# Peptides against a protein of PDB entry 4N78: the designs that were tried, part 30

Target 1, 186 residues: chain A of PDB entry 4N78
Amino acid sequence: HFQVICRLLGYQGIAVVMEELLKVVKSLLQGTILQYVKTLMEVMPKICRLPRHEYGSPGILEFFHHQLKDIVEYAELKTVCFQNLREVGNAILFCLLIEQSLSLEEVCDLLHAAPFQNILPRVHVKEGERLDAKMKRLESKYAPLHLVPLIERLGTPQQIAIAREGDLLTKERLCCGLSMFEVILT
Target 2, 155 residues: chain B of PDB entry 4N78
Amino acid sequence: MAELQMLLEEEIPGGRRALFDSYTNLERVADYCENNYIQSADKQRALEETKAYTTQSLASVAYLINTLANNVLQMLDIQASQLRRMESSINHISQTVDIHKEKVARREIGILTTNKNTSRTHKIIAPANLERPVRYIRKPIDYTILDDIGHGVKW

## One batch from the design tools (peptide; aimed at target 1 C176, target 2 R107)

Design b2_p16_1_s4 (made by RFdiffusion4, then SolubleMPNN; from b2_p16_1 with T2V A11P E13S)
Fold by OpenDDE base, seed 1:
Structure b2_p16_1_s4 (fold): chain B 186 residues (1-186), chain C 155 residues (1-155), chain A 16 residues (1-16)
Amino acid sequence: as target 1 above (186 residues)
Amino acid sequence: as target 2 above (155 residues)
Amino acid sequence: SVFGKEITGTPESLLN
């Protein structure tokens, strides 16, 4: 599903969606969640001493329940606050999944473009084969597929310019060193 | 452009008119030849003259048709070439616009990105010395040493 | 870079 979304939206659509999601997350965090956190901080006991171990686990739990009774009984915490937190979580997850899907699409594009861009895969050399000979063979095999050099030889200046720009756009991808999700986490 | 215009406005219409005029002239020549044959005392001479006129007229018409046909073909070739050039131009513009849109989109999304902290995966240099797994001979912790310190309730 | 930021990685580095 996310792959389809990424394909449909493209870079521009993804950017717009991500920006809007960031705004929503910011609004939720700075608005409702912040208000609830402030309220919770006000009702939290200022001094919560660890009960003596002698009360055992049930006694300790009851102690904390008693100390936090006002917080636990705060009905709005369970409904509105948790829902907002869930929405934030969902938004973050959505961003993550979009980025992952986009990265996969970009990697696929790079893989498909590689033979045309003089990007050779690392060849696993079997025992006894010379790496250099195999690489030369691969280079020779794919040399006719190098699109930009081909167009530079046969194309018009305008075609060459477009080919170079297209080549650049094909090679430069977010997955090569940029992350959107890291921005969201910051 | 000048050649195409000349073909469309002058050569082809002119050729069509010439062909039409030639057709009307053929009819006149035919009538003349028929009348000349009927009126001539020397039928053989009249027939030879008719043959000559017919051949000349047919050759003229054939020439006009061929010229007109060649002009039409030339016109079509020029038009086809112009269409191809136009298509190429449109494609070029379209591609340029698409590239531009893509660049704008990429800049926009780029604002929302940060450089991946490539954690230098420190090549865990496998320590060359495979430290022989020191067989941790778990010396049984002789807890009997602690027997003397603890007031063991001798059950 | 088309993204307005320098990309540290190359396609070759990802495909290898």
Scores: peptide ipSAE 0.311, ipTM 0.760, DockQ to the pose 0.692
OpenDDE base, seeds 2, 3, 4, 5: peptide ipSAE 0.302, 0.300, 0.313, 0.305; ipTM 0.758, 0.760, 0.760, 0.764; seed 4 fails the geometry check

Design b2_p16_2 (made by RFdiffusion4; failed a check: the pose's geometry)
Pose (drawn by RFdiffusion4):
Structure b2_p16_2 (pose): chain A 186 residues (1-186), chain B 155 residues (1-155), chain P 16 residues (1-16)
Amino acid sequence: as target 1 above (186 residues)
Amino acid sequence: as target 2 above (155 residues)
Amino acid sequence: DELNELGKEMKERLDE
């Protein structure tokens, strides 16, 4: 699903959705969640020590049950507090997962662009062979596929300018050195 | 474009009217052969001149049509080339717009991004100078090596 | 390193 969502939205669609999810998280954190956090903070026990080990685990469970009774009995703790938090969590997971799908989408695009952009994989080296001397030979084999230099050789200035722009857009992807989940959290 | 204007404004309309002129001039020439036969004292001579005019009328109508047909074809060939160049120009405009729309989309997502500081190194990196193997040499106990440290006491 | 350079160059052009 996320793979399809990335393809259909593109960069502009994903960006707007992320910007809008930030507005939703902001609306919830500074809204209903904040209201209930302030309310439950008062219902909270002003102080609560962690009992020594001596008291045992059954007595500690009894102690936490009494100290946190009002939290355990709060009627809207699930239908509201947990629900709102779940929505915020899902919004964060969407941003993370959608960025991962986008990274996979970009890397595949780049793999197909590599033959037309003079990007060769490492070649096997037998005895008496140097990669330096061999990689350059392989580059000659795929020289007719190098797009930008071919168009600069036979193309019109208009075709050349359009080729340079398209070549730049093809080789520059977010997965080459950029990320978003960090900015989302910040 | 200059050859097209010449075809559209003069050579085609002109060669076309030259055809209309043939329409009117031939009906005159048909009457003249009938009149020249009637007035003719020599019916065989007047028939041979009618034949001459018939053959000439045929050669003329075929020439006028051929000339006009070549012009119409040249016009269509030029117009086909115009569409070929125009499509090429439209395609470049389309590619340019696509590049622009993509730049706008990337700018929009670029706001939500930062550098991912990732690097690549080796599993093990040996030091520039490996530790020299130090030979063992016996030396006596020396109770004076600390005399220079702090407030020593020499003996 | 080349991919990081591309990423830095893309970020600079997006900040413009």

Design b2_p16_2_s1 (made by RFdiffusion4, then SolubleMPNN; from b2_p16_2, 6 letters changed; failed a check: the pose's geometry)
Amino acid sequence: DELNAIGKALLERLRE

Design b2_p16_2_s2 (made by RFdiffusion4, then SolubleMPNN; from b2_p16_2, 9 letters changed; failed a check: the pose's geometry)
Amino acid sequence: SEDLERGRRLLERLRE

Design b2_p16_2_s3 (made by RFdiffusion4, then SolubleMPNN; from b2_p16_2, 8 letters changed; failed a check: the pose's geometry)
Amino acid sequence: DEDQKRGEELLERLRE

Design b2_p16_2_s4 (made by RFdiffusion4, then SolubleMPNN; from b2_p16_2, 6 letters changed; failed a check: the pose's geometry)
Amino acid sequence: DEDNERGKELLKRLKE

Design b2_p16_3 (made by RFdiffusion4)
Pose (drawn by RFdiffusion4):
Structure b2_p16_3 (pose): chain A 186 residues (1-186), chain B 155 residues (1-155), chain P 16 residues (1-16)
Amino acid sequence: as target 1 above (186 residues)
Amino acid sequence: as target 2 above (155 residues)
Amino acid sequence: AYHGLIGPAFKEGMEE
């Protein structure tokens, strides 16, 4: 699903959705969640020690039950507090997962562009062979596929300018050195 | 474009009227052969001149049509080339717009991004100078090696 | 080969 969502939205669609999800998270954190956090903070026990080991685990469980009774009995703890938090969590997960799908989408695009952009994989080296001397030979084999230099050789200035722009857009992807989840959290 | 204007404004309309002139001039020439036969004292001579005019009329109508047909074809060939160049120009405009729309989309998502500081190194990196193997040499105990440390006491 | 490539449109977006 995320894979399809990435393809259909593109960069502009994904960006707007992320910007809108930030507005939703802001609305919830500074809104209903904040209201209920302030309310439950008062219902909270002002102080609450952690009992020594001596008291035993069953006596510690009893102590936490009494100290946190008002939290355990709070009627809207699930239907409101947990619900709102789940929405914020899902919004964060969407941003993370959608970025991962976008990375996969970009890397595949780049793999198909490599033959037309003079990007060769490492070649096997037998005895008496140097990669330096061999990679350059392989580059000659795929020389007719190098798009930008071919158009600069036979193309019109208009075709050349359009080729340079398109080549730039093809080789520059977010997965080459950019990320978003960090900015989302910040 | 100059050759097209010449075809559209003069050579086609002109060659076309020259055809209309043939329409009117031939009906005169048909009457003249009938009159020249009637006035003719020599019916055989007047028939041979009618034949001459018939053959000439045929050669003329075929020439006028051929000339006009070549002009119409040249016009269509030129117009076909115009559409070929126009499509090429429209395609470039389309590619340019697509590049622009993509730049706008990338600018929009670029706001939500930062550098991912990732690097690549080796599993093991040996030091530039490996530790020299130090030979063992016996030496006595010396109770004076600390004399210069702090407030020593020499003996 | 693609590592470290960042386009001008992304740099403009980051500056914003």

Design b2_p16_3_s1 (made by RFdiffusion4, then SolubleMPNN; from b2_p16_3, 5 letters changed)
Fold by OpenDDE base, seed 1:
Structure b2_p16_3_s1 (fold): chain B 186 residues (1-186), chain C 155 residues (1-155), chain A 16 residues (1-16)
Amino acid sequence: as target 1 above (186 residues)
Amino acid sequence: as target 2 above (155 residues)
Amino acid sequence: PYEGLIGPEFLEGMKE
């Protein structure tokens, strides 16, 4: 599903969605969640001493339950605050999954373009074969597929310009060195 | 443009008119040949004259058809070339627009990105002294150590 | 005599 979304939206659509999600997250964090956190901090016992271990686990639990009774009984915490936190969490997860899906699409595009861009995979060299000789053979094999040099030789100036720009755009992908998710976490 | 216009407005219509006129002239020639053969005392001469006119007429018609056909072909070639040029232009514009849109999109999404911190994998300088693999002597987990931490009911 | 009957277009066809 996320792959389809990435294909459908493209970079522009993804950017718009991500921006809007960030706004929503920001609004939730700075608004409702912040208000609940402030309220919780006000209701939080200022001094919570560790009960004596002699009370055992049940006694300790009852102690904390009593100290936190006002927080536990705060009905809006479960309904509204946790819902908002879920929304934030879902937004973060959505962003992560979109980035991952986008990265996969970009990698696929790079792989598909590689033969046309003189990007050759590292060939597994069997013992005794020279890597250089195999690479040279591979280069020679794919040389006719190099799009930009081909167009530079046969194309019009306009076609050459477009081919170069297209080549550059194909090579420059977010997955090569950029992360959206890191920005979201920041 | 001028050549195409000349073909469309002058040469092809002119060729068509010439063929039509040729048809009318051929009918006249046929009538002439028939009458000449009937009236001539020398039938052999009249026949030879008819053959000459027939040959000439066929050659003329063939020439007119060939000329017209070539002009039509030339017209079609010019039109095809114009269409190809137009297609190329449209494609160029389309590609330019797409590239532009892509650049804009990339700028927009780029604002939402940061450089991946290549964790400088600190070259774990293998400590020069390969500490002898301390034989992990599986010391049996003495669970009795936990016996004193739990509020276990002293039976 | 045929020039008047066939016309100039036919004469051109004979010259090629």
Scores: peptide ipSAE 0.018, ipTM 0.684, DockQ to the pose 0.005
OpenDDE base, seeds 2, 3, 4, 5: peptide ipSAE 0.009, 0.007, 0.014, 0.017; ipTM 0.679, 0.678, 0.683, 0.706; seed 3 fails the geometry check

Design b2_p16_3_s2 (made by RFdiffusion4, then SolubleMPNN; from b2_p16_3, 7 letters changed)
Fold by OpenDDE base, seed 5:
Order: C-alpha cells, then structure tokens, then sequence
Structure b2_p16_3_s2 (fold): chain B 186 residues (1-186), chain C 155 residues (1-155), chain A 16 residues (1-16)
C-alpha cells in the first residue's frame, strides 16, 4: 500500500502530505495534548509517597489507584487525549513507512538506471578468474548503454543538457543520505 | 517554408487546374478528330492523325499526372519533416518542464529532510545552535546499499 | 489547329 502511495504521489505529493501531517501533529501537540497535560499536572497529587511494602502489590496498586482516581476517572483523557496521541503515533508511523517505501522505490530506480549510467556492480569472481578482466568485459558489454555519452555523441546541445540534468536527477536520491523521519522526530 | 508555400499555393493548384483544362482540351481534340475523319477524303490520313493526337494526349495527361503526383509527394515529405521537427520541439519542452517539476518537487521534499546521522549516539542532544545549513556536499552515492536488493547473481 | 492545346510543357520537354 505504501509503495503504491509513493508511486502515486511522487516527491511532491509526499512532501505535501508530510507537511500537512506535521501541521496536524503540531496542532495536536500544542493544542489539545498540551492542554490535557497541563490539566493532568494540576490534578496530579502534590504529595504521593510510596506506600509501605507491607500492603503487598494489590494494596500498593489500590493506593495508587486511589491517589490517581481523579486522573483515571477523567473521561476526556481516555477519549480525547489518548486518541490524539494515537493519531500522533499513527502519523509518525505513516511517515516512517512512507520514507521506507520511498527509499525502496528510489533504490529500484537507481538499480534500473545503473547500467545506463556506467554504474556496474562488483562482479563475483570465481577462484582463478581475474576480477579486472571480468569488470572490463562487463564495462564493454554495457558501454553502448551509457546514455549521457551516447547523447553527447549523437544528440543536439539541448538534448545533451537534458540528458545531463536527467542523469543528475537520477543519481541524486533521498535514500543516498537524507531522512525525512529524523525531521519528523525533532 | 518558401518551397512548401509554392507547392501549396501555386504548383499543386496549378497542376490540378491543368488537368481539368486538359479534359476540355481532350474533348476538343476528340471532336476535331471525329469531324476530320468524317470530312476527310483520305480516311487513312485522318486515322493516322487521330492516332497521333491520341498518343500526344495520353502522354500529356501522363505528364501532368506525374508532375502533380511528384509535387504532392514533395509537399507531403516537407510536411512530414516539419511535423517531426515540431514533435522534437514539443518533446524538448515537455522534458524541460518535467525536469523543472521534478526539481521543484525535490526541493519541496528536501526541506523535509535532514542528513542521516550515521552515529548511533542515542543522545538526544538538543540542537543548541541553529546549525547553519550544511553545505550540500555531494557525497558520492554509495551503491553498496543496493547490493542487498538486486538479484545479485552470486556467480 | 489543335497542336498547341495539349501538353505544351511536355512537348517542350521532348524538344529538349
């Protein structure tokens, strides 16, 4: 699903969605959640001492339940605050999954473009074979596919410019060193 | 451009008119041949004259058709070439627009990104100072990240 | 009398 979303939205669509999600999260955090947190802080018992261990685990639990009764019974906490926190959590997860999916798509694009960009994988060499010889053979095999040199040789100046720009855009991907998720977490 | 215009405005219409005019002329020639044959005391001579006019008429029509056909073909070739040039221009514009859109999109999403911190340091260091926009240092793309995704033919 | 009516251009081309 997220892969399909990434393909459908592209970079621009993802950016828009992410920006809107950030706005929503900000609104939730600075608005409703903050208000509830402030309220909770106000109703928090000023003095909450650890009960004696002699009461056992059930008694200790009841003690804290009694001390926190006002918080536990705060109906809006469960319905609104926790829901908002879930929404924030879902937004974060969404962003993570989108980034992961985007990274996969970008990697796929890079892999597909690689033969056309003179990016060759390191070939596995069997015992007794020379790596250099295999690589040279591979280079020779894919040399006709090098798009930019081909267009530089056969194309118009405008086509060459487009090819170079396209090549650059193809090589430069977010997955190469950028993270959206880190920005969302800050 | 001038050649195409001449073909469209002068040569082809002129050739068409010439063919239409040839019809009228052929009728006149036919009438002449018929009358000449009827009136002539020498029927053999009249017949030979008719044969000559028939041959000439056929040759003339063939020439007119051939000339017109060649002009039409030439016109079509020029138009086809123009269409190819237009197509190329449109494609160039389209590609330029697409590249521009892509650059814009990348800038937009780029604002929402930061450099991946390689350091596992769990320290939520509150970013103290507004780190100056780190100059985009083009790090060479480490394609080793792709090693796990490809059907690496383990030779 | 009708020699000039048909194929002047053709006839000219043949005379060349």
Amino acid sequence: as target 1 above (186 residues)
Amino acid sequence: as target 2 above (155 residues)
Amino acid sequence: PYEGLIGEEFLEGMKL
Scores: peptide ipSAE 0.024, ipTM 0.661, DockQ to the pose 0.005
OpenDDE base, seeds 1, 2, 3, 4: peptide ipSAE 0.021, 0.009, 0.017, 0.022; ipTM 0.673, 0.667, 0.654, 0.655; seed 3 fails the geometry check

Design b2_p16_3_s3 (made by RFdiffusion4, then SolubleMPNN; from b2_p16_3, 7 letters changed)
Fold by OpenDDE base, seed 3:
Structure b2_p16_3_s3 (fold): chain B 186 residues (1-186), chain C 155 residues (1-155), chain A 16 residues (1-16)
Amino acid sequence: as target 1 above (186 residues)
Amino acid sequence: as target 2 above (155 residues)
Amino acid sequence: PYAGLIGEEFLEGMKL
């Protein structure tokens, strides 16, 4: 699903969705969640000392239950505050999964473009074969597929310009050095 | 431009009219040949004259058809060339617009990105011997190992 | 008399 969303929205659509999600998260955090946290801080016992170990585990639990009774009985905390926290969590997860899916698509694009851009993988050398000879053979095999040099030789000036720009845009991807998720966490 | 216009407005319509006129003329020639053959005392001579007129008429029609066909072909070639040029121009504009849209989109998403702290991932020196991936046997996590760890109530 | 009905241009070309 996330891969399909990435393909349908593209960079622009993803940017818009991420911006709107950030606004929603900010609104939830600064609004409802902050208000509940403030209320909880006010209701929180000012002095919560560790009960004596002599009361045993049940007595200690009962002590804390009594101290936190007002918080536990606050029904709106469970219904509204926790729901908003879940929404924030879902938004964060959504952003993470979108970034991961986008990165996968970008890697696939890079891999598919590589033969046309003179980007060759390091070939496995069997015993007795020279790496250099194998690489040269590979380069020679893929040389006719190099798009930019081919268009520079056969194309119009306009086609050459478009090919160069397309080549650059193909090479420059977010997955190469950029993270959206880190921005969302800040 | 001028050549295409001349073909469309003058040469092709003119050639079509000439063919229609030729039809009427051929009918008149046929009538003449028939009457000449009937009235002539020398039937052999009349037949030879008819053959000559028939050959000439066929040649004339063939010429008219060939000329018209060539003009139509020329017209189509010019139009095809114009369409190819238009297509090339449209494709160029389309590609330029797509590149521009992509650049804009990248700027927009770029605002939402930060540089990955390239921790110098230590060059994962691919171990020289690709150890056969040990079949990951999913051993079920035995959570009972944690039963003795912590203040859990042993029921 | 009907030589004129067959395009003069063609008749001139055939006489060559």
Scores: peptide ipSAE 0.020, ipTM 0.663, DockQ to the pose 0.005
OpenDDE base, seeds 1, 2, 4, 5: peptide ipSAE 0.022, 0.016, 0.016, 0.017; ipTM 0.674, 0.668, 0.657, 0.675; seeds 1, 2 fail the geometry check

Design b2_p16_3_s4 (made by RFdiffusion4, then SolubleMPNN; from b2_p16_3, 6 letters changed)
Fold by OpenDDE base, seed 1:
Structure b2_p16_3_s4 (fold): chain B 186 residues (1-186), chain C 155 residues (1-155), chain A 16 residues (1-16)
Amino acid sequence: as target 1 above (186 residues)
Amino acid sequence: as target 2 above (155 residues)
Amino acid sequence: PYQGLIGEEFLEGMKE
């Protein structure tokens, strides 16, 4: 599903969605969540002493339950605050999954374009074969598929310009060195 | 453009008119030949004259058809060339627009990206003492060690 | 009298 979304939206659509999600997250964090956090901080006991270990785990739990009773009984925490946190979490996950899906699409595009851009995979060399000789053979084999040189030889100046720009755009992908998710985390 | 216009407005219509006129003239020639043959005392001479007119008429029509056909072919070639040029122009514009849109889109999404911090590969400080690769001597797995653990009834 | 009915110009054009 995310792959289909990435294909349909493209870079522009993804950018718009991501921007809007960031706005929503910001609004949730700075608005409702912040208000609840402030309220919780006010209700939080200022001094919470560690109970003596002699009370055992049940006694310690009861102690903290009593100290946090006001927080636990705050019904809006479960209904509103946790829901907002879930929405933030979902937004983050959505961004992550979109980025991953986009990266996959970009890698696929790069792989499909590679034979036409003189990008050859490293060939496994059997023992005794010179890597260089094998690579040269591959280069020669795929040389007729190189689009930019072909168009430079046979095309009009306008076609050459477009081919070069297209080649550049094909090579330059986000997956090569950019991360959206890192921006979301900051 | 001027050549195409001449073909469309002058040469092809002119050729069609010429063919039509030729048809009318051929009927007159046929009538003449028929009457000449009937009235002539020398039938052989009249026949030879008819043959001459027939040959001339066929040649004339052939020429007119050939000329018209060539003009039509030329017109079609010019039109085909124009269409190809238009197609090329449209494709160029389309590609330019697509490239532009892509650049805009990439700028927009680029604002939402940061460089992947290639975690500085911690220089694996090769431990100073290159522990000699312990020759992994594949000790054959002695499966006999498991013989004593199983509840196998020693008969 | 009808020698001129078939355009002499066309006959000349075929000779070229």
Scores: peptide ipSAE 0.021, ipTM 0.685, DockQ to the pose 0.005
OpenDDE base, seeds 2, 3, 4, 5: peptide ipSAE 0.015, 0.017, 0.020, 0.015; ipTM 0.676, 0.670, 0.671, 0.667

Design b2_p16_4 (made by RFdiffusion4)
Pose (drawn by RFdiffusion4):
Structure b2_p16_4 (pose): chain A 186 residues (1-186), chain B 155 residues (1-155), chain P 16 residues (1-16)
Amino acid sequence: as target 1 above (186 residues)
Amino acid sequence: as target 2 above (155 residues)
Amino acid sequence: LPFYSGETLSTFDPDS
């Protein structure tokens, strides 16, 4: 699903959705969640020590039950507090997962562009062979596929300018050195 | 464009009217052959001149049509090439717009991004100078090696 | 494949 969502939205669609999800998270954190956090903070026990081991686990469980009774009995703890938090969590997961799908989408595009952009994989080296001497030979084999230099050789200035812009857009992808989940959290 | 204007404004309309002139002039020439036969004292001579005019009328109508047909074809060939150049120009405009819309989209998501500081290195990196193997040499106990440290006491 | 860690990508530059 995320893969399809990435393809249909593109960069502009994904960006707006992320910007809108930030507004939703802001609305919830500064809104209903904040109201309930302030309310439950008062219902909280002012102080709560961690009992020594001596008291034993069953007596510690009893102690935490009494100290946190008002939190355990709070009627809207699930239907509201947990629900709102779940929505915020899902919004964060969407941003993370959608970026991962976008990264997979960008890497595949780059793999298909490599033949037309003079990008060769490492070649096997036998005895008496130097990669330096061989990679340059392989580059000659795929020389007719190098798009920008061919257009600069036979193309019109208009075709050349358009080729240079398209080539730039093809080789520059987010997965080459950029990320978003960090900014989302910040 | 100059050859097209010449075809559209003069040579086609002109060659076309020259055809209409043939329409009117031939009906006169048909009457003349009839009259020249009637006035003719020599019926065989007047028939041979009618035949001459018939053959000449045929050669003329075929020439006028051929000339006009070549002009119409040249006009269509030029217009076909115009559409060919125009499509090429429209395609470049389209590519340009696509490049622009993409730049706008990438600018929009670029706001939500930062550098991912990732690097590549080796599993093991040996030091520039490996530790020299130090030979063992016996030396006596010396109770004076600390005399220079702090407030020593020499003996 | 291209690797541009620590570099600015011009098509994703909001200030361009």

Design b2_p16_4_s1 (made by RFdiffusion4, then SolubleMPNN; from b2_p16_4, 8 letters changed)
Fold by OpenDDE base, seed 4:
Structure b2_p16_4_s1 (fold): chain B 186 residues (1-186), chain C 155 residues (1-155), chain A 16 residues (1-16)
Amino acid sequence: as target 1 above (186 residues)
Amino acid sequence: as target 2 above (155 residues)
Amino acid sequence: LPDLSGQVLPMFDPSA
């Protein structure tokens, strides 16, 4: 599904969706979640010491439950705040999955474009074959597919310009050095 | 453009009219030849005249058809050339627009990106001698780094 | 093909 979304939206659509998600996340964080956190800080016990280990795990749990009773019983925390946190989490996951899917699409595009851009695949050399000879064969095989040189030879100046720009755009992909998810996490 | 207009407005219609006129003329020639043969005391002479008219008529019609056909072909060639030029122009515009849209899209999404912290600090050994033009050794973008990511896609 | 250029069908004037 995410792959289809990436294909359908393209860079522009993905950017728009991510920007809107970031706005939503920002709104949730700065608005509702912040307000709840502030409220929780106000009701938080000022002094909460670690109980003695002698009380055992159940006793310690009861102690903390008692100390945090007002927080736990805060109905809006459970319903609204946790829901908002879930929404933020879902948005983050969505962005992650979109980026992963986009990266896969970009890799595929790069792989498909490689023969046309003088990018040769790594060739497994069989025993007894010279790497140089195999590379030369591959170069000769794919040489006619080099798009920019081909258009430079046969095309109009306008076509050459377009081909060069297209080649540049094809080579420059986000997956090569850019991360969107890191920006979302900051 | 002037040539195409001349072909469309003058030469081809003129050729069609000429062919139509030739049809009516041929009918008259045929009638004449028939009547001349019937009325002539010298049937052999009349026959020779008929043969001459027939040959002339066939030659004339062939000429008219050939001229018209060539004009039509020329018209079609000019139109085809115009269409090709128009197609080329449209394609150029379309591609230019697509590239522009892509650049805009790249800028928009680029704002949402940061550089991947690849921990592999390849010590860019700054070559001590500043002066050597850093041969941009196009490190072949080792897309093999992407090979590990692509292995999950069973193509 | 003989250049039939200019050979107009003789307008047979049947009245002549």
Scores: peptide ipSAE 0.035, ipTM 0.642, DockQ to the pose 0.005
OpenDDE base, seeds 1, 2, 3, 5: peptide ipSAE 0.035, 0.030, 0.033, 0.033; ipTM 0.641, 0.640, 0.639, 0.644

Design b2_p16_4_s2 (made by RFdiffusion4, then SolubleMPNN; from b2_p16_4, 7 letters changed)
Fold by OpenDDE base, seed 2:
Structure b2_p16_4_s2 (fold): chain B 186 residues (1-186), chain C 155 residues (1-155), chain A 16 residues (1-16)
Amino acid sequence: as target 1 above (186 residues)
Amino acid sequence: as target 2 above (155 residues)
Amino acid sequence: LPSLSGKTLPMFDPNA
């Protein structure tokens, strides 16, 4: 599902969605959640002494239940605050999954473009073959597929310019060194 | 452009008219040849004249058709070339626009990104001296010490 | 191919 969303939205669509989600998250955190946290802090018992171990686990639980009774019974916490936290959590997860999906798509694009851009994968050399010889053979095999040099030789100046720009855009992907999720967490 | 216009407005219509006129003329020639053969005392001469006119007529029609066909082909080639140039121009514009849109999109999403802290995973240089993992000898916790504290009320 | 001599079909002058 997220892969389909990434393909459908593209970079621009993803950017818009992410920006809006960030706004929503910020609004929820600075607004409703902050207010509930402040209220909870006010209602929190100032002095919560550890009950004596002699009361056993059930007694300790009852003690804390009693001390936190007001918090537990706070109906708005369960209905509104938890829902908002859920929304924030969902937004964060959504952003993470979108970024992961986008990264996968970008990697796939890079892999598909690699033969045309003189980017050769490191070939696993079987025992006994010279790595250099295999790499040279691969280079020779894919040399005719190098798009930019081909267009530079055969194309018009306009085509060459477009090819160079396209090549640059193909090489420069977010997955190569940029993270959106880290921005969301800050 | 001038050549295409000349072909469309003058040469091709002119060729079509010429061909039509030729058809009418052929009918007249046929009638003439028939009458001439019937009326002539020298049938052999009349026949030779008819053969000459037939050959000439066929050659003329063939020429007119060939000329017209070549003009039409030339017209089509010029038009095809114009369409190809137009297509190329449209494609160039389209690609330019797409690249521009992509650049804008990249900038927009780029604002939402930060550099991945490539935490240089410090190559944990495995210290050359593999300190022998200190065998954590789990001393068995003797729980028997707790046996005396549990006053289980035997009912 | 016999050079289709561009000779215009002599307009049969019916009066000739």
Scores: peptide ipSAE 0.028, ipTM 0.666, DockQ to the pose 0.005
OpenDDE base, seeds 1, 3, 4, 5: peptide ipSAE 0.024, 0.028, 0.027, 0.028; ipTM 0.655, 0.660, 0.673, 0.672

